# Peptides against a protein of PDB entry 2L9B, part 49

Target 1, 91 residues: chain A of PDB entry 2L9B
Amino acid sequence: ANFLSQKFPELPSGIDVNINMTTPAMMISSELAKKPKEVQLKFLQKFQEWTRAHPEDAVSLLELCPQLSFVTAELLLTNGICKVDDLIPLA
Target 2, 91 residues: chain A of PDB entry 2L9B as posed
Amino acid sequence: ANFLSQKFPELPSGIDVNINMTTPAMMISSELAKKPKEVQLKFLQKFQEWTRAHPEDAASLLELCPQLSFVTAELLLTNGICKVDDLIPLA

## One batch from the design tools (peptide; made by RFdiffusion4, then SolubleMPNN)

Design b1_p20_1_s3 (from b1_p20_1, 7 letters changed)
Fold by OpenDDE base, seed 1:
Structure b1_p20_1_s3 (fold): chain B 91 residues (1-91), chain A 20 residues (1-20)
Amino acid sequence: as target 1 above (91 residues)
Amino acid sequence: DYSFLLSLLSPKHIAEGLSL
């Protein structure tokens, strides 16, 4: 999308998912778990700061890249910031 | 509508995570 290329020129192309072996959710969870807690929390902090500064762009990004919504939810859960019940509205 | 998701990125939630 032109929006992504313009707003996020450094955004990587991504990795293909072999749906016969895994799911996007599994891949994301696995990759996140490889990162130190400090790195995970820093991502949340930076994403928080960016969304504050660019709320409309943040919504657009999340619409175009739903995987980022999953990333955010996963990080909030695994780091004990939110409980499962807190995310029911997103399910 | 991603307003709820964005609300999870409030300073309160981040602070709670860091305090654990």
Scores: peptide ipSAE 0.076, ipTM 0.624, DockQ to the pose 0.062
Fold by OpenDDE base, seed 5:
Structure b1_p20_1_s3 (fold): chain B 91 residues (1-91), chain A 20 residues (1-20)
Amino acid sequence: as target 1 above (91 residues)
Amino acid sequence: DYSFLLSLLSPKHIAEGLSL
């Protein structure tokens, strides 16, 4: 197993992106939109709990999988938890 | 550094989202 799989064995495989047809950002937004609001909020809640319990691992995960930062930001925005201006420090 | 992103996962932000 590679480093990522070794450290985070429960991490889902994800979905491949064809950059000729879409961008990663569009793909992520599209995939998130397929999930019911309840599921989206549940993810945020569980991710919140996990990051609190494992802050160092959380940082490592976000460094290795920057798409998760986009996921988190997108979910915060689309569910009305944050506004775009709230996320400016991430830019 | 992802401290700011993690801070957005504060109980306050999650609670606000769930209250919508």
Scores: peptide ipSAE 0.076, ipTM 0.614, DockQ to the pose 0.062
Fold by OpenDDE base, seed 3:
Structure b1_p20_1_s3 (fold): chain B 91 residues (1-91), chain A 20 residues (1-20)
Amino acid sequence: as target 1 above (91 residues)
Amino acid sequence: DYSFLLSLLSPKHIAEGLSL
């Protein structure tokens, strides 16, 4: 099994993005907004714990799934944890 | 390099978010 299958055996397949109708960023932002704030913050907490315990795997995951970097940044911004200027180094 | 992004997931940042 590949990295994703091994580490996340129940990972959903996801859906294709029709870039003629939307952008990946728009779709991600929309899906995140459907989640209660409690769920969003819990995700950040769990992701923090996992990345701290598995830093090498975390880097590999972000390389394979760059959208996850956007997810993390978006959650930090929309929940008031970071300001836009704090994320400039990511550009 | 994702080191900076991971640094934003420090305990301090998460704790501040949970306090909101």
Scores: peptide ipSAE 0.152, ipTM 0.691, DockQ to the pose 0.062
Fold by OpenDDE base, seed 2:
Structure b1_p20_1_s3 (fold): chain B 91 residues (1-91), chain A 20 residues (1-20)
Amino acid sequence: as target 1 above (91 residues)
Amino acid sequence: DYSFLLSLLSPKHIAEGLSL
């Protein structure tokens, strides 16, 4: 078992992206927007708690799944937690 | 280096979002 399977046995397989019709970023934004606000906020809350409790694992996860960095940023922006300028150092 | 990203998940940021 690898890191992901061990730490996240229920990690979803993901969805295919038609690069000719959309970009990964647009796909992520679209998928996130389908989730109710309360679900989005709960994710941030749980992710916050987990990352604080497991900082090294959190870094490993983000390295292996870089799309999660965009997910986190997008959720912070769309829920009014951060502004675009706040995320400049991320890029 | 994901230290900055992790910092965005600070209690302050989450609290700000939840207060909206």
Scores: peptide ipSAE 0.092, ipTM 0.643, DockQ to the pose 0.063

Design b1_p20_1_s4 (from b1_p20_1, 6 letters changed)
Fold by OpenDDE base, seed 4:
Structure b1_p20_1_s4 (fold): chain B 91 residues (1-91), chain A 20 residues (1-20)
Amino acid sequence: as target 1 above (91 residues)
Amino acid sequence: DYSDLLSLLSPEHLRQGLEM
């Protein structure tokens, strides 16, 4: 099994979108933005915990699914976790 | 290297978000 299937055995099949990173990121961010702020913050908390516990897997996930980097950045910005200036080095 | 992005997920930053 590939990385995603192994680490996330119940991962939904998903939908086919444009191959660029921007469109998938926007779509995911849009869906997450519909959730209450508390849910978004809880997601960030759990993602934080997971990345700490599985740093190598976290890197692998972000390399495999680069759209998640943009999604995470967007959540950090919109929830006041960081400022745009904090993300400049990542651009 | 995604260390910079992941470093933004600090407890302090999350607390800031929760307090906003």
Scores: peptide ipSAE 0.169, ipTM 0.735, DockQ to the pose 0.060
Fold by OpenDDE base, seed 2:
Structure b1_p20_1_s4 (fold): chain B 91 residues (1-91), chain A 20 residues (1-20)
Amino acid sequence: as target 1 above (91 residues)
Amino acid sequence: DYSDLLSLLSPEHLRQGLEM
């Protein structure tokens, strides 16, 4: 099994989207943006906890799914956690 | 290097968001 299947056995099959990496990321961000702020913040908290507990897996996940880096950044921005300038080193 | 991105999920950063 691949990394995702091993680490996230409950992961749905998903759906293919545009081959442009930015488009998938934007789609995810758009869907998350439709959720209440409380839900978005809760997600960030849980993601934070998971990444701290599993730093190597977190890196592997982001390497395999680079769209999640964009999504995370967008969530940080839209929820006022970060400013654009805070993300410049990542751009 | 994704460590930079992960650093943005620091307790302080999340606290700022939660207090907004």
Scores: peptide ipSAE 0.126, ipTM 0.681, DockQ to the pose 0.062
Fold by OpenDDE base, seed 5:
Structure b1_p20_1_s4 (fold): chain B 91 residues (1-91), chain A 20 residues (1-20)
Amino acid sequence: as target 1 above (91 residues)
Amino acid sequence: DYSDLLSLLSPEHLRQGLEM
């Protein structure tokens, strides 16, 4: 079994995204932005807890799904958790 | 290395978000 199937056994297949219309990262960000702020913050909290408990798995996930790095940054900015200057070291 | 990105999820940053 691959990494995703082992760590997320109930993960659905998802849907294809037409890259001529939008990127997967942009699509994920837009869908999350439709949720209430409280839900977005709770998501970030749960993601934090998981990454703290499984740092090596977290890195593996972000390597396999680079779009999640963009999504995380966007959530942090839109919820006022960080400023653009805080993301400069990521460049 | 994703350490810089993950550092933005620190408890201090999350608290700041909850206060807004």
Scores: peptide ipSAE 0.136, ipTM 0.695, DockQ to the pose 0.061
Fold by OpenDDE base, seed 3:
Formats: C-alpha cells, structure tokens, sequence
Structure b1_p20_1_s4 (fold): chain B 91 residues (1-91), chain A 20 residues (1-20)
C-alpha cells in the first residue's frame, strides 16, 4: 500500500472484486481490451519506460500485484508482440 | 525473477507492435 502510494501518488482508490465471478487480472485485461490498439501499445510503452528506469521497483510491483503479470502477458499476446510459446517457459 | 517477463517489453517488440 505504501509502495503504490509512494510511486503513484495520483493513483485513485481501487474497487473490490468478486473473485467468485472474475479475477482482478481478468477485469483489468477486459478494460484495456476496450481501448484502441494504439492506446494499449502506448500503455505498454510507458510501462516499459518505467520498468527500465526502475527495475527493482518493477519487480516489487509485480510481486505486490501479481495480476499485472497476467495483464502484461495478455497485452503482449493480443497485440501480436509475442506468442503463447514465448510465455510458457515463464509460468 | 520477473526479469524474463520484462524482457518481452523490449524496444524491438514494441516497435513491431507499432508497425502492425
């Protein structure tokens, strides 16, 4: 909680998710899928820039929010950046 | 070891995506 607040001071409050019906990862991916391809790629680009500038923080973020690993993978797949076979070894 | 996942966000990969 403190990590997110510190690194993203303008981050709005989240909402709870009924995990019996969906997962946070699925919900986030669904929302991103509603955006145009160019917007999705822009999100990936900005995430790339941040992770490159802050690799240790990036790892901490993914450990704290494992749903983002799934979301990132989904964005990569749906935008043709990688194939499923590229992700299997990472599981 | 999320470095492997992050490696997929290479400039080359993103460039390919933008060209599609």
Amino acid sequence: as target 1 above (91 residues)
Amino acid sequence: DYSDLLSLLSPEHLRQGLEM
Scores: peptide ipSAE 0.117, ipTM 0.665, DockQ to the pose 0.060

Design b1_p20_2_s1 (from b1_p20_2, 9 letters changed)
Fold by OpenDDE base, seed 3:
Structure b1_p20_2_s1 (fold): chain B 91 residues (1-91), chain A 20 residues (1-20)
Amino acid sequence: as target 1 above (91 residues)
Amino acid sequence: MEEYRKLIDETLLAYREKLK
């Protein structure tokens, strides 16, 4: 909570979800899927830039919020950026 | 996990280069 609030001060308050990876990932993916394609691509671009600038924080974020790995995978697949075979070694 | 970060980086970079 402290990490997220400090690194993302403009982040809105969260909502309660089931304590697992699948349900949070599905909820986040569902919300992002409602956005236009250009918004989804812009999000991925900004996330790429942030992970390059803050590799240690990126690892910490993904450890703290492992559901984001599934969300990112879904966005990459849906937008045709990568294939399922590219993600298999990481599962 | 670092490998996944690298995959995101490289795949997005390749995608942007393709669109230019």
Scores: peptide ipSAE 0.100, ipTM 0.646, DockQ to the pose 0.030
Fold by OpenDDE base, seed 5:
Structure b1_p20_2_s1 (fold): chain B 91 residues (1-91), chain A 20 residues (1-20)
Amino acid sequence: as target 1 above (91 residues)
Amino acid sequence: MEEYRKLIDETLLAYREKLK
């Protein structure tokens, strides 16, 4: 068992994607954008709480799935929660 | 919604500071 299987035992089956940063981020963002706004906001809330409570696990997850940073940024922009200028320091 | 805006900041900061 790897980190993802251990920490997220109910994680749904994945799909093969191109091994790069852009393609996975685009796919995940697209799927999240199809969900109701309340679901998108709840995702952000729960992810934030989890990363704060488990910083070491969060680092491990981001190492394995670096596209999540791009997904989060896109979700924040899409929902009008922040502006592009707010994310410049992270670029 | 400020708490949501901070999500990416805190996550990316932890990523940059703790990854080798």
Scores: peptide ipSAE 0.086, ipTM 0.640, DockQ to the pose 0.057
Fold by OpenDDE base, seed 2:
Structure b1_p20_2_s1 (fold): chain B 91 residues (1-91), chain A 20 residues (1-20)
Amino acid sequence: as target 1 above (91 residues)
Amino acid sequence: MEEYRKLIDETLLAYREKLK
């Protein structure tokens, strides 16, 4: 419960979401989709960079927030970076 | 969940050029 606070001390206040998989993923994706394309691409780059540099923390984050896998997938799809078939292993 | 991290990494790596 304190993982995010410890690893991301400057994390802004969040928004309440339903306790499920779909709603949080959809909300995060929706918010990111409102940003310029360059910001979305930068997010993907930095997220990859961070997961590589901090694999243990990345696992912990994904366990805590499994919706992030769907968020990443959605960003890749909406930006035309990959096809749905490319993401089947994530399902 | 390591598999998810790895899949995300590999997916992003595969499309690195499109992220530039």
Scores: peptide ipSAE 0.074, ipTM 0.605, DockQ to the pose 0.035
Fold by OpenDDE base, seed 1:
Structure b1_p20_2_s1 (fold): chain B 91 residues (1-91), chain A 20 residues (1-20)
Amino acid sequence: as target 1 above (91 residues)
Amino acid sequence: MEEYRKLIDETLLAYREKLK
């Protein structure tokens, strides 16, 4: 099985998206933006926790799904947590 | 991609109070 199936065996099947960064990130961010702020913050908290607990898997996930970095950035910006300049090293 | 993981970790840690 692929990495996602192995590490996240109970994920839903998912939907194909365009093979670029902007469109997938936009779609994910749009769905998350529909959730209450507490849910968005919980996502960030749990994502940080998971990346700390599983750093090698986190790197693999980000390589396989680089759109997640854009989603995280969008959540940080839209919730007023960080500024655009804080993300320049990744741009 | 380690730089992305590191940024996620450090940024979220730095803004911990805003996540509470």
Scores: peptide ipSAE 0.079, ipTM 0.613, DockQ to the pose 0.034

Design b1_p20_2_s2 (from b1_p20_2, 10 letters changed)
Fold by OpenDDE base, seed 5:
Structure b1_p20_2_s2 (fold): chain B 91 residues (1-91), chain A 20 residues (1-20)
Amino acid sequence: as target 1 above (91 residues)
Amino acid sequence: MKEYNELIDKTLLEYRKKLA
């Protein structure tokens, strides 16, 4: 919580969700899927840029919010660019 | 993260190819 607020001061308010892996990932993916393709890809681009610039913080974020790994994978799959087999090294 | 970044690179490249 403190990590997120410190690194992302303009982070919007959260929503109460079930404490599990699947439900939060599905909720985030569902919301992103409603956005235009360009917005989805821009999200991936910005996330990529941030992770490369802040690799240690990126690891911390994904440890704190492992749902984001599933969300990223879902974006790659739903855009028809990568296959499930391409994600095996990430499992 | 390295693997994610590689997949994102591939995604963006393929997207640009489709727009070309």
Scores: peptide ipSAE 0.108, ipTM 0.626, DockQ to the pose 0.027
Fold by OpenDDE base, seed 1:
Structure b1_p20_2_s2 (fold): chain B 91 residues (1-91), chain A 20 residues (1-20)
Amino acid sequence: as target 1 above (91 residues)
Amino acid sequence: MKEYNELIDKTLLEYRKKLA
């Protein structure tokens, strides 16, 4: 079984998307942007907590799904919490 | 990942301040 199947057994069936970085990130960010600000920040919080609890799995996930870094960045920008220049050190 | 976590911490802190 692949990493996602093992670590997220209750993950619902996905849809086929373009494998580039931009399209998956845009799709995820677009759906999150439809949610209240509280839900968007809750997503960040839960993701943060999970990465801290599972650092090795987090690295594997980001290697497999690097688009997640773009999702996080876009949430910060969309909410006006940071500027583009604030993300430069993350590159 | 550590850099993202730091930025998330700052984000959540600022959000909580606005709600206070």
Scores: peptide ipSAE 0.102, ipTM 0.620, DockQ to the pose 0.027
Fold by OpenDDE base, seed 4:
Structure b1_p20_2_s2 (fold): chain B 91 residues (1-91), chain A 20 residues (1-20)
Amino acid sequence: as target 1 above (91 residues)
Amino acid sequence: MKEYNELIDKTLLEYRKKLA
């Protein structure tokens, strides 16, 4: 929580969700799925660029918010370039 | 992250091709 507030001061307040990875990931993916494909891909692009620029912070973020890994995976799957088998090495 | 980045690259590349 402190990490996120420091690195992302403009981040809006979160809402209560089940304390697991699956439910938050599903919620985020559901919201992103409502957006145009170009918005989804822009999200991936910006996230990728940020992780490359801040690799240590990216690791910390994904440890704190592991649901983001699932969200990224889901976007890759739904956009037709990645198959489920392609994600096995990431599990 | 390496594997994710590679897949994202592929995704973006294919997207750009579809827009062309």
Scores: peptide ipSAE 0.107, ipTM 0.636, DockQ to the pose 0.027
Fold by OpenDDE base, seed 2:
Structure b1_p20_2_s2 (fold): chain B 91 residues (1-91), chain A 20 residues (1-20)
Amino acid sequence: as target 1 above (91 residues)
Amino acid sequence: MKEYNELIDKTLLEYRKKLA
């Protein structure tokens, strides 16, 4: 929580979700899926750029919020290009 | 993270091909 507030000072307050891996990932993916395809892909692009520019912070973020790994995977799958087998190395 | 970036690159590349 402290890491997120420091690195993302403009981050709004969150909402209550079940404490597990699946529910947060499903909620985020569901909301992103409501956006146009180009918005979803821009999200991936900006996330990719940030992770490349800030690799240490990216690792810390994914350790703190491992559900984001599932969100990224879901975005790749739902956009119809990535296959489930492509995600095996990430498991 | 490297694997994620590779998948994102692949996805974006395929998307750009579809738009072309």
Scores: peptide ipSAE 0.105, ipTM 0.625, DockQ to the pose 0.027

Design b1_p20_2_s3 (from b1_p20_2, 10 letters changed)
Fold by OpenDDE base, seed 1:
Structure b1_p20_2_s3 (fold): chain B 91 residues (1-91), chain A 20 residues (1-20)
Amino acid sequence: as target 1 above (91 residues)
Amino acid sequence: MEEYRKFIDETLLKYRESLK
């Protein structure tokens, strides 16, 4: 089984798509942006807690799903939690 | 990606601390 199936057994099977990385990231970010700020912050907090508890798995997830890095970055920027200059060294 | 993981962690921590 792949990483996601092993670590997240409750996840449904994914669908292969023939689109670039930018489109999925923008779409996910757009949907999250429609939610109240408190919901967005809760999402980030839960993600943070998981990455702390499972740092190696978190790295593996971000490498497997690089679009998530774009989504989280956009969420941090739009909520004023970080600045673009903070992300430049990570690009 | 470890650098990015660490960035997310520290950034959110600093943010929440700034709200207290």
Scores: peptide ipSAE 0.499, ipTM 0.883, DockQ to the pose 0.030
Fold by OpenDDE base, seed 3:
Structure b1_p20_2_s3 (fold): chain B 91 residues (1-91), chain A 20 residues (1-20)
Amino acid sequence: as target 1 above (91 residues)
Amino acid sequence: MEEYRKFIDETLLKYRESLK
């Protein structure tokens, strides 16, 4: 059992994503972008709440799955919640 | 990644506050 399976026991079995970082992030972002804005914002809110409740686990998740950071960043940008310049110091 | 976690948290907080 990996980190995701332990923290999200109801998560269905997945497959390895053995491709570059950008492609899977882009695909996830693309699928989320097809959802209504309300759904996108709800995702961000739930993610925020979880990261607040589990800050160390959140860091571990982002380190384990850096693709998720790209997905989240894309959501923030496309919804006008932040600007590209806001992300530069984090690179 | 802690820096990024913190960024997400603060950014979303500011966003929701701006909607009030």
Scores: peptide ipSAE 0.498, ipTM 0.884, DockQ to the pose 0.030; fails the geometry check
Fold by OpenDDE base, seed 2:
Structure b1_p20_2_s3 (fold): chain B 91 residues (1-91), chain A 20 residues (1-20)
Amino acid sequence: as target 1 above (91 residues)
Amino acid sequence: MEEYRKFIDETLLKYRESLK
């Protein structure tokens, strides 16, 4: 049993992929970018709510899947919610 | 990653407040 299976038992089954830092993030970001702005903002809001309710799990997830950081950063930038300069200290 | 978690939280909060 791994972290994802234990913390998220209702997760849909995944597939094995050649995971690197950018490819999964690019795929997710591309799909989200096709959605209306309202849907993108709802995704961010739901993610925010979950990170507030489960801060330790959120950090663990982001460390396990750093691709998620790229996804959220892309959404923040493309929607004008933050600037590149805001992300520099986090890099 | 706690720094990034906190950044997301605060950034989205400020954004929603700016829309009021």
Scores: peptide ipSAE 0.499, ipTM 0.883, DockQ to the pose 0.030
Fold by OpenDDE base, seed 4:
Structure b1_p20_2_s3 (fold): chain B 91 residues (1-91), chain A 20 residues (1-20)
Amino acid sequence: as target 1 above (91 residues)
Amino acid sequence: MEEYRKFIDETLLKYRESLK
């Protein structure tokens, strides 16, 4: 069993997307952007809580699914939680 | 990715503090 099946056994099956990082990230971001601000913030908070509680698993997940780093960065930017300059050192 | 994990954590904490 891979990391995702072990840690997230109830995840739905994925859908076909381009193999590059940009397109999948944009697709996820666009879906989240359709939700109310409160839902977006709730997502970020739940993600923060999980990454805080499981830092090693969080790093593994972000490495396995680097699209998530782009998604969260986009949410931080669009909600005015951080600036582009804040992300430059991490890029 | 650990640096990014820390960034997310600290950034969101600061944001929620600013809303109080």
Scores: peptide ipSAE 0.508, ipTM 0.888, DockQ to the pose 0.030

Design b1_p20_2_s4 (from b1_p20_2, 8 letters changed)
Fold by OpenDDE base, seed 3:
Structure b1_p20_2_s4 (fold): chain B 91 residues (1-91), chain A 20 residues (1-20)
Amino acid sequence: as target 1 above (91 residues)
Amino acid sequence: MEEYRKFVDETLLEYRKRLE
């Protein structure tokens, strides 16, 4: 599917984030963890805003790239925005 | 597919709630 290319035309070409759920999630989380806390929080904020504005597209994106859910969850936990117990009901 | 969709939807809801 060309969902990512169509919905996010400004994404750099040649990046493969569709290997599996685990490896890309770890890679992305690792890279984001290297950024300042303010950058991480800004990412979460922008992601939240986008998902609110485009809920159906957000679902489609996360279905195509489920690793993003894990990335976001990791950021939420790391920054103390939520606790593990908050995520348990979803698993 | 439906089970995963539901999971994704619920996850998004939870994430949004935590950032409010």
Scores: peptide ipSAE 0.155, ipTM 0.713, DockQ to the pose 0.045
Fold by OpenDDE base, seed 1:
Structure b1_p20_2_s4 (fold): chain B 91 residues (1-91), chain A 20 residues (1-20)
Amino acid sequence: as target 1 above (91 residues)
Amino acid sequence: MEEYRKFVDETLLEYRKRLE
């Protein structure tokens, strides 16, 4: 929570989550899937750019919020950028 | 997670190259 507040100061205050990791990620992915492909790809682009600029923070964020890995993976798969077999070694 | 970060970065890079 402190990490998120420091690195994302404009992030609204959240609530405690008592659900599993996969459910929130699936919900986010489903909402993104409703957006135009251009929006989905722009999200991936911005995420890539941010991870390049802040590699240490990116690792910390992914460790803190592993749900994000699911979200990005789903976007990569649904847009035909990679295949499931490409992600298996990373699971 | 560093491996995943690298994968995302490289995968997106290759995808963008295909569009160029």
Scores: peptide ipSAE 0.213, ipTM 0.737, DockQ to the pose 0.030
Fold by OpenDDE base, seed 2:
Structure b1_p20_2_s4 (fold): chain B 91 residues (1-91), chain A 20 residues (1-20)
Amino acid sequence: as target 1 above (91 residues)
Amino acid sequence: MEEYRKFVDETLLEYRKRLE
């Protein structure tokens, strides 16, 4: 957590969850799924813009927090932006 | 993870273009 804050100081505040990968990702996805579609799409847009502006940091974040890959994938799927087949080669 | 980053970028770019 401290390392994350140092490397990514502009991350918003969150809550502590279990250390395992799947459960935190599922929790985040479920919370985002409760929000309006416009909010979900805006989240994806902002994430895209940030990853474009900071590609190396984005890779580092995704490697350090692979939960985020699950979260964004779920949002892409549930909003019909991509299909499961699009994600298979990335696994 | 670079592959996934690129996927997100390209997928969302294409999606946004369709909405314009």
Scores: peptide ipSAE 0.264, ipTM 0.772, DockQ to the pose 0.031
Fold by OpenDDE base, seed 4:
Structure b1_p20_2_s4 (fold): chain B 91 residues (1-91), chain A 20 residues (1-20)
Amino acid sequence: as target 1 above (91 residues)
Amino acid sequence: MEEYRKFVDETLLEYRKRLE
């Protein structure tokens, strides 16, 4: 197992954390967008639960893998959970 | 990133409430 898998064994399934920053985060988002809505929502739910249980690790992961921030944001937007204006303060 | 984490958490929580 790689470093990320070892450090973050409770990562939500369905996301490739091994992809480097030279690969567009949009590709990850596009692949998730191809999945049924219930799968996307399940991913968000599992991500939320994990971040609640491991807030410090979650921050570290998002810093190490900023593509996850993009992916999560896109899923929130595309599923109508939030609006673009809601994310502006976070940019 | 903590602010982002909190936002995701709160947003998803609110979303779930609306679905209940």
Scores: peptide ipSAE 0.216, ipTM 0.739, DockQ to the pose 0.032

